# Designs tried in a protein design run: peptides against a protein of PDB entry 4CIC. Part 191

Target 1, 148 residues: chain A of PDB entry 4CIC
Amino acid sequence: KVSTKGHYGVQAMFDLAQHFGEGPVSLKSIAERQGLSEPYLEQLIAVLRKAGLVKSVRGAQGGYILAREPRDIKVGDIIRVLEGPIAPVESVSQDDPEHSLKFDFSVTKSVWEKVKKSIEEVLDSITLADMLKDAEEAQMAQGYMYYI
Target 2, 147 residues: chain B of PDB entry 4CIC
Amino acid sequence: KVSTKGHYGVQAMFDLAQHFGEGPVSLKSIAERQGLSEPYLEQLIAVLRKAGLVKSVRGAQGGYILAREPRDIKVGDIIRVLEGPIAPVESVSQDDPEHSLKFDFSVTKSVWEKVKKSIEEVLDSITLADMLKDAEEAQMAQGYMYY

## One batch from the design tools (peptide; made by RFdiffusion4, then SolubleMPNN)

Design b2_p26_4_s4 (from b2_p26_4, 17 letters changed)
Fold by OpenDDE base, seed 1:
Structure b2_p26_4_s4 (fold): chain B 148 residues (1-148), chain C 147 residues (1-147), chain A 26 residues (1-26)
Amino acid sequence: as target 1 above (148 residues)
Amino acid sequence: as target 2 above (147 residues)
Amino acid sequence: AEEFFKSQGESITLVDGEEYLLERAR
């Protein structure tokens, strides 16, 4: 599962992508639009900023912007920043050193590695620009349904 | 993440697959081989049995067997039984009914659905028979490294 | 025992191992 952190992080980044080129967006406005608590969003944005995905703009019209173009930010980049490496299996406690020595050629480990790889491939194949396009297509489809 | 439950469930099912055709295997022996606690394994096996993936055999040589051939059990089947539907996103608390009404055409939801689909495809593409084959290949590769 | 596993009917969480453990412990 993408954590709540990853989920909301992608939502916040997508909101910034929708406003890309329009100037800085306030955290308050993002929180309101995305249905997020402002304090939680502040924490997410702090991490994203530290990772260089978001920039803080100072001044009267201060706020946040994407640090890169939407096409240059993968969903996988956002998730890796917020959650770290995609691990499909809970790290069984490193604490049992005796199990460490078995060349865990565990066929089971290979299954989870395949799952990991598939998730990474999907998330790395989707950019914020792709998400913007999907949103535009969805809006057009809704518009057509109202006029029919 | 596959829960510890899913992980150990797949390990236990794989152990049963390795012994498929040899008769019933005791939970104790599975627990020992897989490094699992017996009480935890009992809970897992109970769920797997109820779902019809495992059968209990009674008698002096009692224990458990796979209910189907290894080729007829997908990893995805095991995971769905133990953990339910594969959900890529933690269900945000169902508690905010107001967010339920937005036709969450959330482009974000579509991302997670793509992830879900990818995971399901992978797990449904792997059977216990595939895992057995991979284990045999790994053992052969190790044997060649020792010579 | 059966009720305990039914109540934990939370869908497979792939990414969030640490927070998942914390939410289940709560």
Scores: peptide ipSAE 0.019, ipTM 0.751, DockQ to the pose 0.252; fails the geometry check
Fold by OpenDDE base, seed 2:
Structure b2_p26_4_s4 (fold): chain B 148 residues (1-148), chain C 147 residues (1-147), chain A 26 residues (1-26)
Amino acid sequence: as target 1 above (148 residues)
Amino acid sequence: as target 2 above (147 residues)
Amino acid sequence: AEEFFKSQGESITLVDGEEYLLERAR
């Protein structure tokens, strides 16, 4: 399960992708369009900026832009920045030193590694450009439903 | 990320699979072999039993067995029982009624649905029998390193 | 003990390991 942070981070990045090439977008406008609190979005954007996925533009028309083209930003890149490495299982705190029964959890670990790999493959296969395309297709489909 | 509950649940089910056909296994023995607290395992087993994945056997040699053959139990079945439906995203509590901005998060939702589907496909492709086979292969590989 | 596990019919949360540990530790 992607955290709320990852979810809203992808949503905010998608908003920036929708406005890519239109110039800087204010955090306020993103927050309004995405139903996010502006303070929460500021925190997300700060992380994304530090990771080099977004750029801050100063001035009267200041705000944020994608640092790369939508095609060059994978959903996996966003998630890794916000959430860190995709971990399929909670790190069982190895802190119970006494039952260091070296249970070779190698087999169960392999299951979770397969899940991790699958998630990574999916998220790395989806770019913000793919999401833009999907949005356009969805809008066209809705438009056709109203004209029929 | 699979919760500790899901992780240990799969581990406990795998232990039962390793002993499948040998008769009932005590919770104590599972707990010892899997490095789990017995009380925690009791809770897990209660859920798994209620879901029909394990059976309780009463008597002096009582304990638990798999309710189905290892080949008939998917990891996905275990996870769904312990964790519920695989959700790729935390349910944003829709409880903020006012910002019902119908932002058609349809596109972001579709991303998470793809992740969900992928996880489900992986977990449903792995049975306890597959895990047993992987364990045997790993043991053979270790045995060859020591000779 | 039985009632506590019934209510968390919560979906498999792929939570990043660090934050989920922090929320339970707080």
Scores: peptide ipSAE 0.017, ipTM 0.756, DockQ to the pose 0.262; fails the geometry check
Fold by OpenDDE base, seed 4:
Structure b2_p26_4_s4 (fold): chain B 148 residues (1-148), chain C 147 residues (1-147), chain A 26 residues (1-26)
Amino acid sequence: as target 1 above (148 residues)
Amino acid sequence: as target 2 above (147 residues)
Amino acid sequence: AEEFFKSQGESITLVDGEEYLLERAR
C-alpha cells in the first residue's frame, strides 16, 4: 500500500504539474483544489522541497513550483522521497522479539523482491507529464459526452 | 506492503508445501521450523482452512495439509485470503471525514490501479510449486559452493 | 479471536518492507 502520505504527495505534485509554467502556486490553492488540509500539505511540501522536487518562490505572488519539468519527475521519485524505498512487506516491528522473523527464508524473500521490482517498474514508468496527458484525454472524453 | 500476516501466511503455506504428500503436519512443527509463534500460526491456519487452502486431519497423527497441490495454489490466492483484495493505497480511514478523499481524482486513482494490477500479476504468477523449485535450486547451489 | 479477522479491509502497504530486508542483511 502506498500510504496516505504517498497518495496525497502524488496528488499535490500533480496539481503543481497542472500549473507548471504559470508561476508559483500557493499551498492554500493546492489544498483547496485537491481536498487536502493545508497543514498536512505543508508537511508534504517541506519534504518534497528538501528532496529537490519542489521549489519555493518568495514574494507577494510566492508559493511553490516544480523544481523540474513534469516529464522529468516520475511517480516513483515522489514515492521514494515521501515513503523511502518501496517495500512490499511491512517491517515486523522489532518490538516483539518472539515474532522476529529469525528465519531468513530466502525463498519467501525472493517473492517479495519480485513484487517490489514490479511496483518500482510501474511507478518509474509514469511521469507527471504522463498524468497530465491522461487528464487531458479524460477531459476531452467528458466534453464529448456532454455534446452528444 | 504485504502485512506480517501475509508474509507469515505464505511462509506457513510454503512449509505445508514442502511436506505435501508426507501426511499431516502439526502446527507446532510448522511454528518451530518457520520461527512463528504457535498461537499466531493457529489464527493464520484457521483463516486459510476456512478459505479451503488447508485441511485439518484429526487423530494422533493429526495436523494440517494443503487442500490442493502446490501447483494449484498461487501466492496471490494466499494473500487475497489473508489480507483481502490487494490494494495499493491505504484506505483512508473513514473516521476522519475531513480527510475523506472526496475528490475521486480519476488520474491519481489510475496510477494506483496500475500498481495493483502489477502486484496481482506477479503474485498470481508464483505458485507454491514454483517456490519449492526455487528452494531446491538454492539448496543445490549452496551444496556446490561447499564442494 | 473472531474480531481480529473481521477487519478484512487492511490493504497491503508497500513502504516498510525495505527496512526488513536491509536489517536482516546485517
Scores: peptide ipSAE 0.019, ipTM 0.755, DockQ to the pose 0.211; fails the geometry check
Fold by OpenDDE base, seed 5:
Structure b2_p26_4_s4 (fold): chain B 148 residues (1-148), chain C 147 residues (1-147), chain A 26 residues (1-26)
Amino acid sequence: as target 1 above (148 residues)
Amino acid sequence: as target 2 above (147 residues)
Amino acid sequence: AEEFFKSQGESITLVDGEEYLLERAR
């Protein structure tokens, strides 16, 4: 599962993508539109800013913008920044050195590596631009349903 | 991440697959070979047995066997039994009803659904028989490197 | 989306962010 952090991070980045080119967006406005707590969003944005995915703009019309175009930000980039490397299995702290029979479960490990690779491929195949396109298509489809 | 439960569950099931056709395997022997705690393994096996993936054999040579052939058990089946349905996102208990703006983030949801589908496809494409084959191939490859 | 995952029962989390591990550890 993507953590709540990853989920909300993608939502916040998507909101910034929707406003890309319109200037800086306030954290308050993002929080309101995305149903996020402003303090929580501030923490997410701080991490994303440090990673160079978001820029802060100062002033009366200050706020945040995407640091790159939506097409240049993969969902995988956002997740890696917020959650770190995609790991298929929780590292059991095998703090039991005695039972560390390094059974090189190479086979079991390979299963999880396949899962990891699959997740990475999916998340790296989706950009914020792709999400914007999907949103536009969904809005158009809803609009047509109201006119029939 | 697959939980520790899922990880160890797959290890235990793979051990049973390696011994499939040889009769029942004791929990102690599985625990020793897989580096698992026997009490923890007992809990896992109980769940797997209830789901019909494992059978218990009683007697002096009692223990556990796979309930199906290794080819008929997907890794996805094991994971679903131990952890439930694969979900791409943790359910935030939005216990805050006021901020439950049901923003139908249909777009964000679709991303996670794609992830879910991808994981399911991978896990459902791998059987215990496939894992047995991979293990055999790995052993052969190591054997040839020593010669 | 969240309701759908809740309705399907206990769900497997494949990406544990450090924060969720911390929330369960609290």
Scores: peptide ipSAE 0.019, ipTM 0.758, DockQ to the pose 0.172; fails the geometry check

Design b2_p26_5_s1 (from b2_p26_5, 15 letters changed)
Fold by OpenDDE base, seed 3:
Structure b2_p26_5_s1 (fold): chain B 148 residues (1-148), chain C 147 residues (1-147), chain A 26 residues (1-26)
Amino acid sequence: as target 1 above (148 residues)
Amino acid sequence: as target 2 above (147 residues)
Amino acid sequence: SISDELQLKKEEEEKKKGELNALELT
């Protein structure tokens, strides 16, 4: 499972992508649109800002913007910033010296490395621009269903 | 991350695959070889047995065996038994009625469904027989590095 | 207080990180 942090982080970044080029968005407005608590969103945005994915704008119309274009931000970049490296298993402590355990551990480890690689490939193949496009296509499909 | 339950469940099932055809293996011997606590392994084996992946053998030489051949057990089958359906995200409660939230939720949901599908494809592509083969190949490669 | 709920959520998340829960991309 993706952590709640990863899930809401992608959701908040997607909201900022939808408003890209419109100027700064307030945390309050993101929280309201995305069903997030404002204090929780503040923590997420602080991490994303420190990583250079989000920029704070000061002033009367202050808020947050994407620091890069939606096409230059992968879902994998967001997840790695919030969660760290995509690890399929917790590092079971290396400390058991017996040769048999090391070998069986190597085969099971290879399964989890295959899972990791597959997840990384998927998340690195999806940009915020791809998500915007998918949203537009879904909205068009709904619009067509209302005109039929 | 794979849960510790999924990780140790695959490890225990792999141990049973290595001993497939040799007869029943005691929980104690699996626990010792795999670095697992015996009480924890008992809980895992109880779930795997109930799902029909493992069979209990009674008697003086009692223990556990795979209920099917290693080629007929996918890693995905083990994970689904131990953890349930491979879900990339916890079900955020469907209860927010506002239209905008539903749409944004649909796009983010599609990302997680792609991740789910990718994980399922990988785990369903690997059998216990594939793991046995990988183990044999790795053992052969080590044997060649020592000569 | 909002701080207590956030702390409780953090403790529950830390406790859930320690529990043998399902395939989490943590």
Scores: peptide ipSAE 0.028, ipTM 0.764, DockQ to the pose 0.063; fails the geometry check
Fold by OpenDDE base, seed 4:
Structure b2_p26_5_s1 (fold): chain B 148 residues (1-148), chain C 147 residues (1-147), chain A 26 residues (1-26)
Amino acid sequence: as target 1 above (148 residues)
Amino acid sequence: as target 2 above (147 residues)
Amino acid sequence: SISDELQLKKEEEEKKKGELNALELT
């Protein structure tokens, strides 16, 4: 599963993508629109900023912007920044040094590596620009349903 | 991520697959081979048995066996039994009815549904028989590296 | 304060549950 941190991180980054080119967005406004607590969002944004996905803008209209265009930010990039490497299973630390020397060809490990690779491929195939497009298409579809 | 429960459940089912046709295996022997606590394995096996993936055999040589052939048990079947439906994100309860939140929720939800589908496809493509074959091929490859 | 340590421990346990749920849930 994607952590709550990854989920909300993608939501916050998507909100910044929706406002890309309109100038800096306040954390308060993102928190209100995305249903997030402002303190929690501050922690997420701090991590995303440190990773160079978000920029802080200072001034009276200060806030945050995407550091790159929405097309240049993959969902996988956001998840890797917030959660680290996509791991399908936590490595039970084989802290037992006697088993560490066996080339533990864990057939089970290979299953989880296949799952990992599949998740990475999906998340790296989706950009914030793709999400924006999907949102626009869904708004148009709703607009047509109100006029019929 | 696969839960520790899912991970160890697949290990236990794979151990039973390696002994398929040899008769019932004791939980103690599975626990020892797989590095699991016996009480934890008992809980896993109880769930797997209730779902009809494992059978209990009674008697002096009692224990557990796979309820079906290794080829008829997908990794996805094991995970769904132990963890329920593969969900990529915990459903944050949409308790807030506001229209903007609903829409943003739909786009992010679609991302996670794509992830879910990809995980299901991978796990449903792998059987315990495929895992047995992969283990045999790896043992042969190691055997060739020692010569 | 014992309350702050309990809250920090709850937040660490919820963070560990969140990380464990992130780690444990496929």
Scores: peptide ipSAE 0.026, ipTM 0.762, DockQ to the pose 0.109; fails the geometry check
Fold by OpenDDE base, seed 1:
Structure b2_p26_5_s1 (fold): chain B 148 residues (1-148), chain C 147 residues (1-147), chain A 26 residues (1-26)
Amino acid sequence: as target 1 above (148 residues)
Amino acid sequence: as target 2 above (147 residues)
Amino acid sequence: SISDELQLKKEEEEKKKGELNALELT
């Protein structure tokens, strides 16, 4: 599973991508559109801002914008910021120092590393620009279904 | 992440694979070798047995065996049995039925479906036999480092 | 007790589910 934090973080970043170039958007408007609680979104945006993915704009038309173009933000970048490194298995062995010295070629660990790598490759292959394009294509497909 | 249940389930199944053809192994011996609590392993084995991945053997030399050959058990099969369908995102929307009707082409949902598919492909590409082979290769590589 | 250890593991798994903002196979 993606954490709720990762899920909603990607939604919030996608909302900012849809409004990219239109100026700053308010957290309230993002929360309303994405079905997020405003306090939760504030926490997400604070993390994303600290990581340099989002910028805060001050003033009467203040709010948030993407710090980079949608094409320059991977889904993997968002997830790594919100969740940290994609770790498929917590190393159980942090607590047993004696087991640390065995080159526990845990064949099981190698399975999870393969899963990790596959997830990273997928998430790093998708940009916010790709998501925007997918949304446009879907909207066109729906529009065609209403005109038939 | 893989759940602790999935992780330890794969470890237990791998231990059974290493002893495949040697007859039934006791839960105690699996627990000791894999660093698992015996009661936790009992719960895992009960689920795996119910799913037909493991068989219980009764008698003085009783214990557990794989129900199929290691080549016929994918890691994905073990995970699906223990965890259910691989779901990359908990559908937050189970509680709001009104949002259910919008063909929410959630572009975000499509991202998670791609992740799901990728995970499934990886886990379904690895059998217990592949894991056995990887273990043998690693043991040979270690043996070569000691000589 | 075995029940307490299972409960502790469940709570740790739940706490880990909460703290593990990571992609989990659950």
Scores: peptide ipSAE 0.051, ipTM 0.772, DockQ to the pose 0.171; fails the geometry check
Fold by OpenDDE base, seed 2:
Structure b2_p26_5_s1 (fold): chain B 148 residues (1-148), chain C 147 residues (1-147), chain A 26 residues (1-26)
Amino acid sequence: as target 1 above (148 residues)
Amino acid sequence: as target 2 above (147 residues)
Amino acid sequence: SISDELQLKKEEEEKKKGELNALELT
């Protein structure tokens, strides 16, 4: 499960992608469009900015922009920044030294590593540009349904 | 991230798979071998039993067994029982009716649905029998390092 | 004991908070 932080972070980054090339967007406008509280969005944007995914622009038309083109930002990059490494299981402390426990732990760990790898592969296969394209396709499909 | 419940549930089910065909195992023995508290394991086993993945055996040699062969239990089945449907994102309540929010929500939802599908495919591709095999292979590999 | 159930429930709630944090990333 992607955290609320990861989810809203991707949503906020996608909003910035939709406005990419239009100049800086205010946190207020992102918050309004994405149904986020402005204070929560400020925290997300601070993390994303520190990671170099977002840039702040100062001035009367100040706000935020993507630091890279939408094609150069993977969903996996956003998630890793917000949530850290995709860990499929919390590392239960390896405290118990008994040989059998270590073995069973190794097998279960392998399952979770396979899950992790699969999640990483999916999230690294999707860019903000892919999301923009999917959005355009969905909008066209809806537009066609209103004309039929 | 698989919940602690999912993780320990898979671990407990794997312990039952290792002892499959040997008869009922006590919760105490599973708890000891898996580093779980017995009360926590009781709760996990109750859920797994209710879902029909585990059977309780009564008597002096009572305990629990897998309800199916290890090959017939996917990791995905265990996770779905313990955690419910693999939801990649907590369903943020769909309360806001505005059209733009719905659209952006749809695109982000599609991303998470792709993640979900990928997780499901992986977890449904792994059986307890596959885990047993991986265990045997790992044990052989360790055994060869000690000789 | 009601105390043990409350402690188990607190540990379950803390585990659920930990599991929510863990489930937040799966």
Scores: peptide ipSAE 0.029, ipTM 0.772, DockQ to the pose 0.093; fails the geometry check

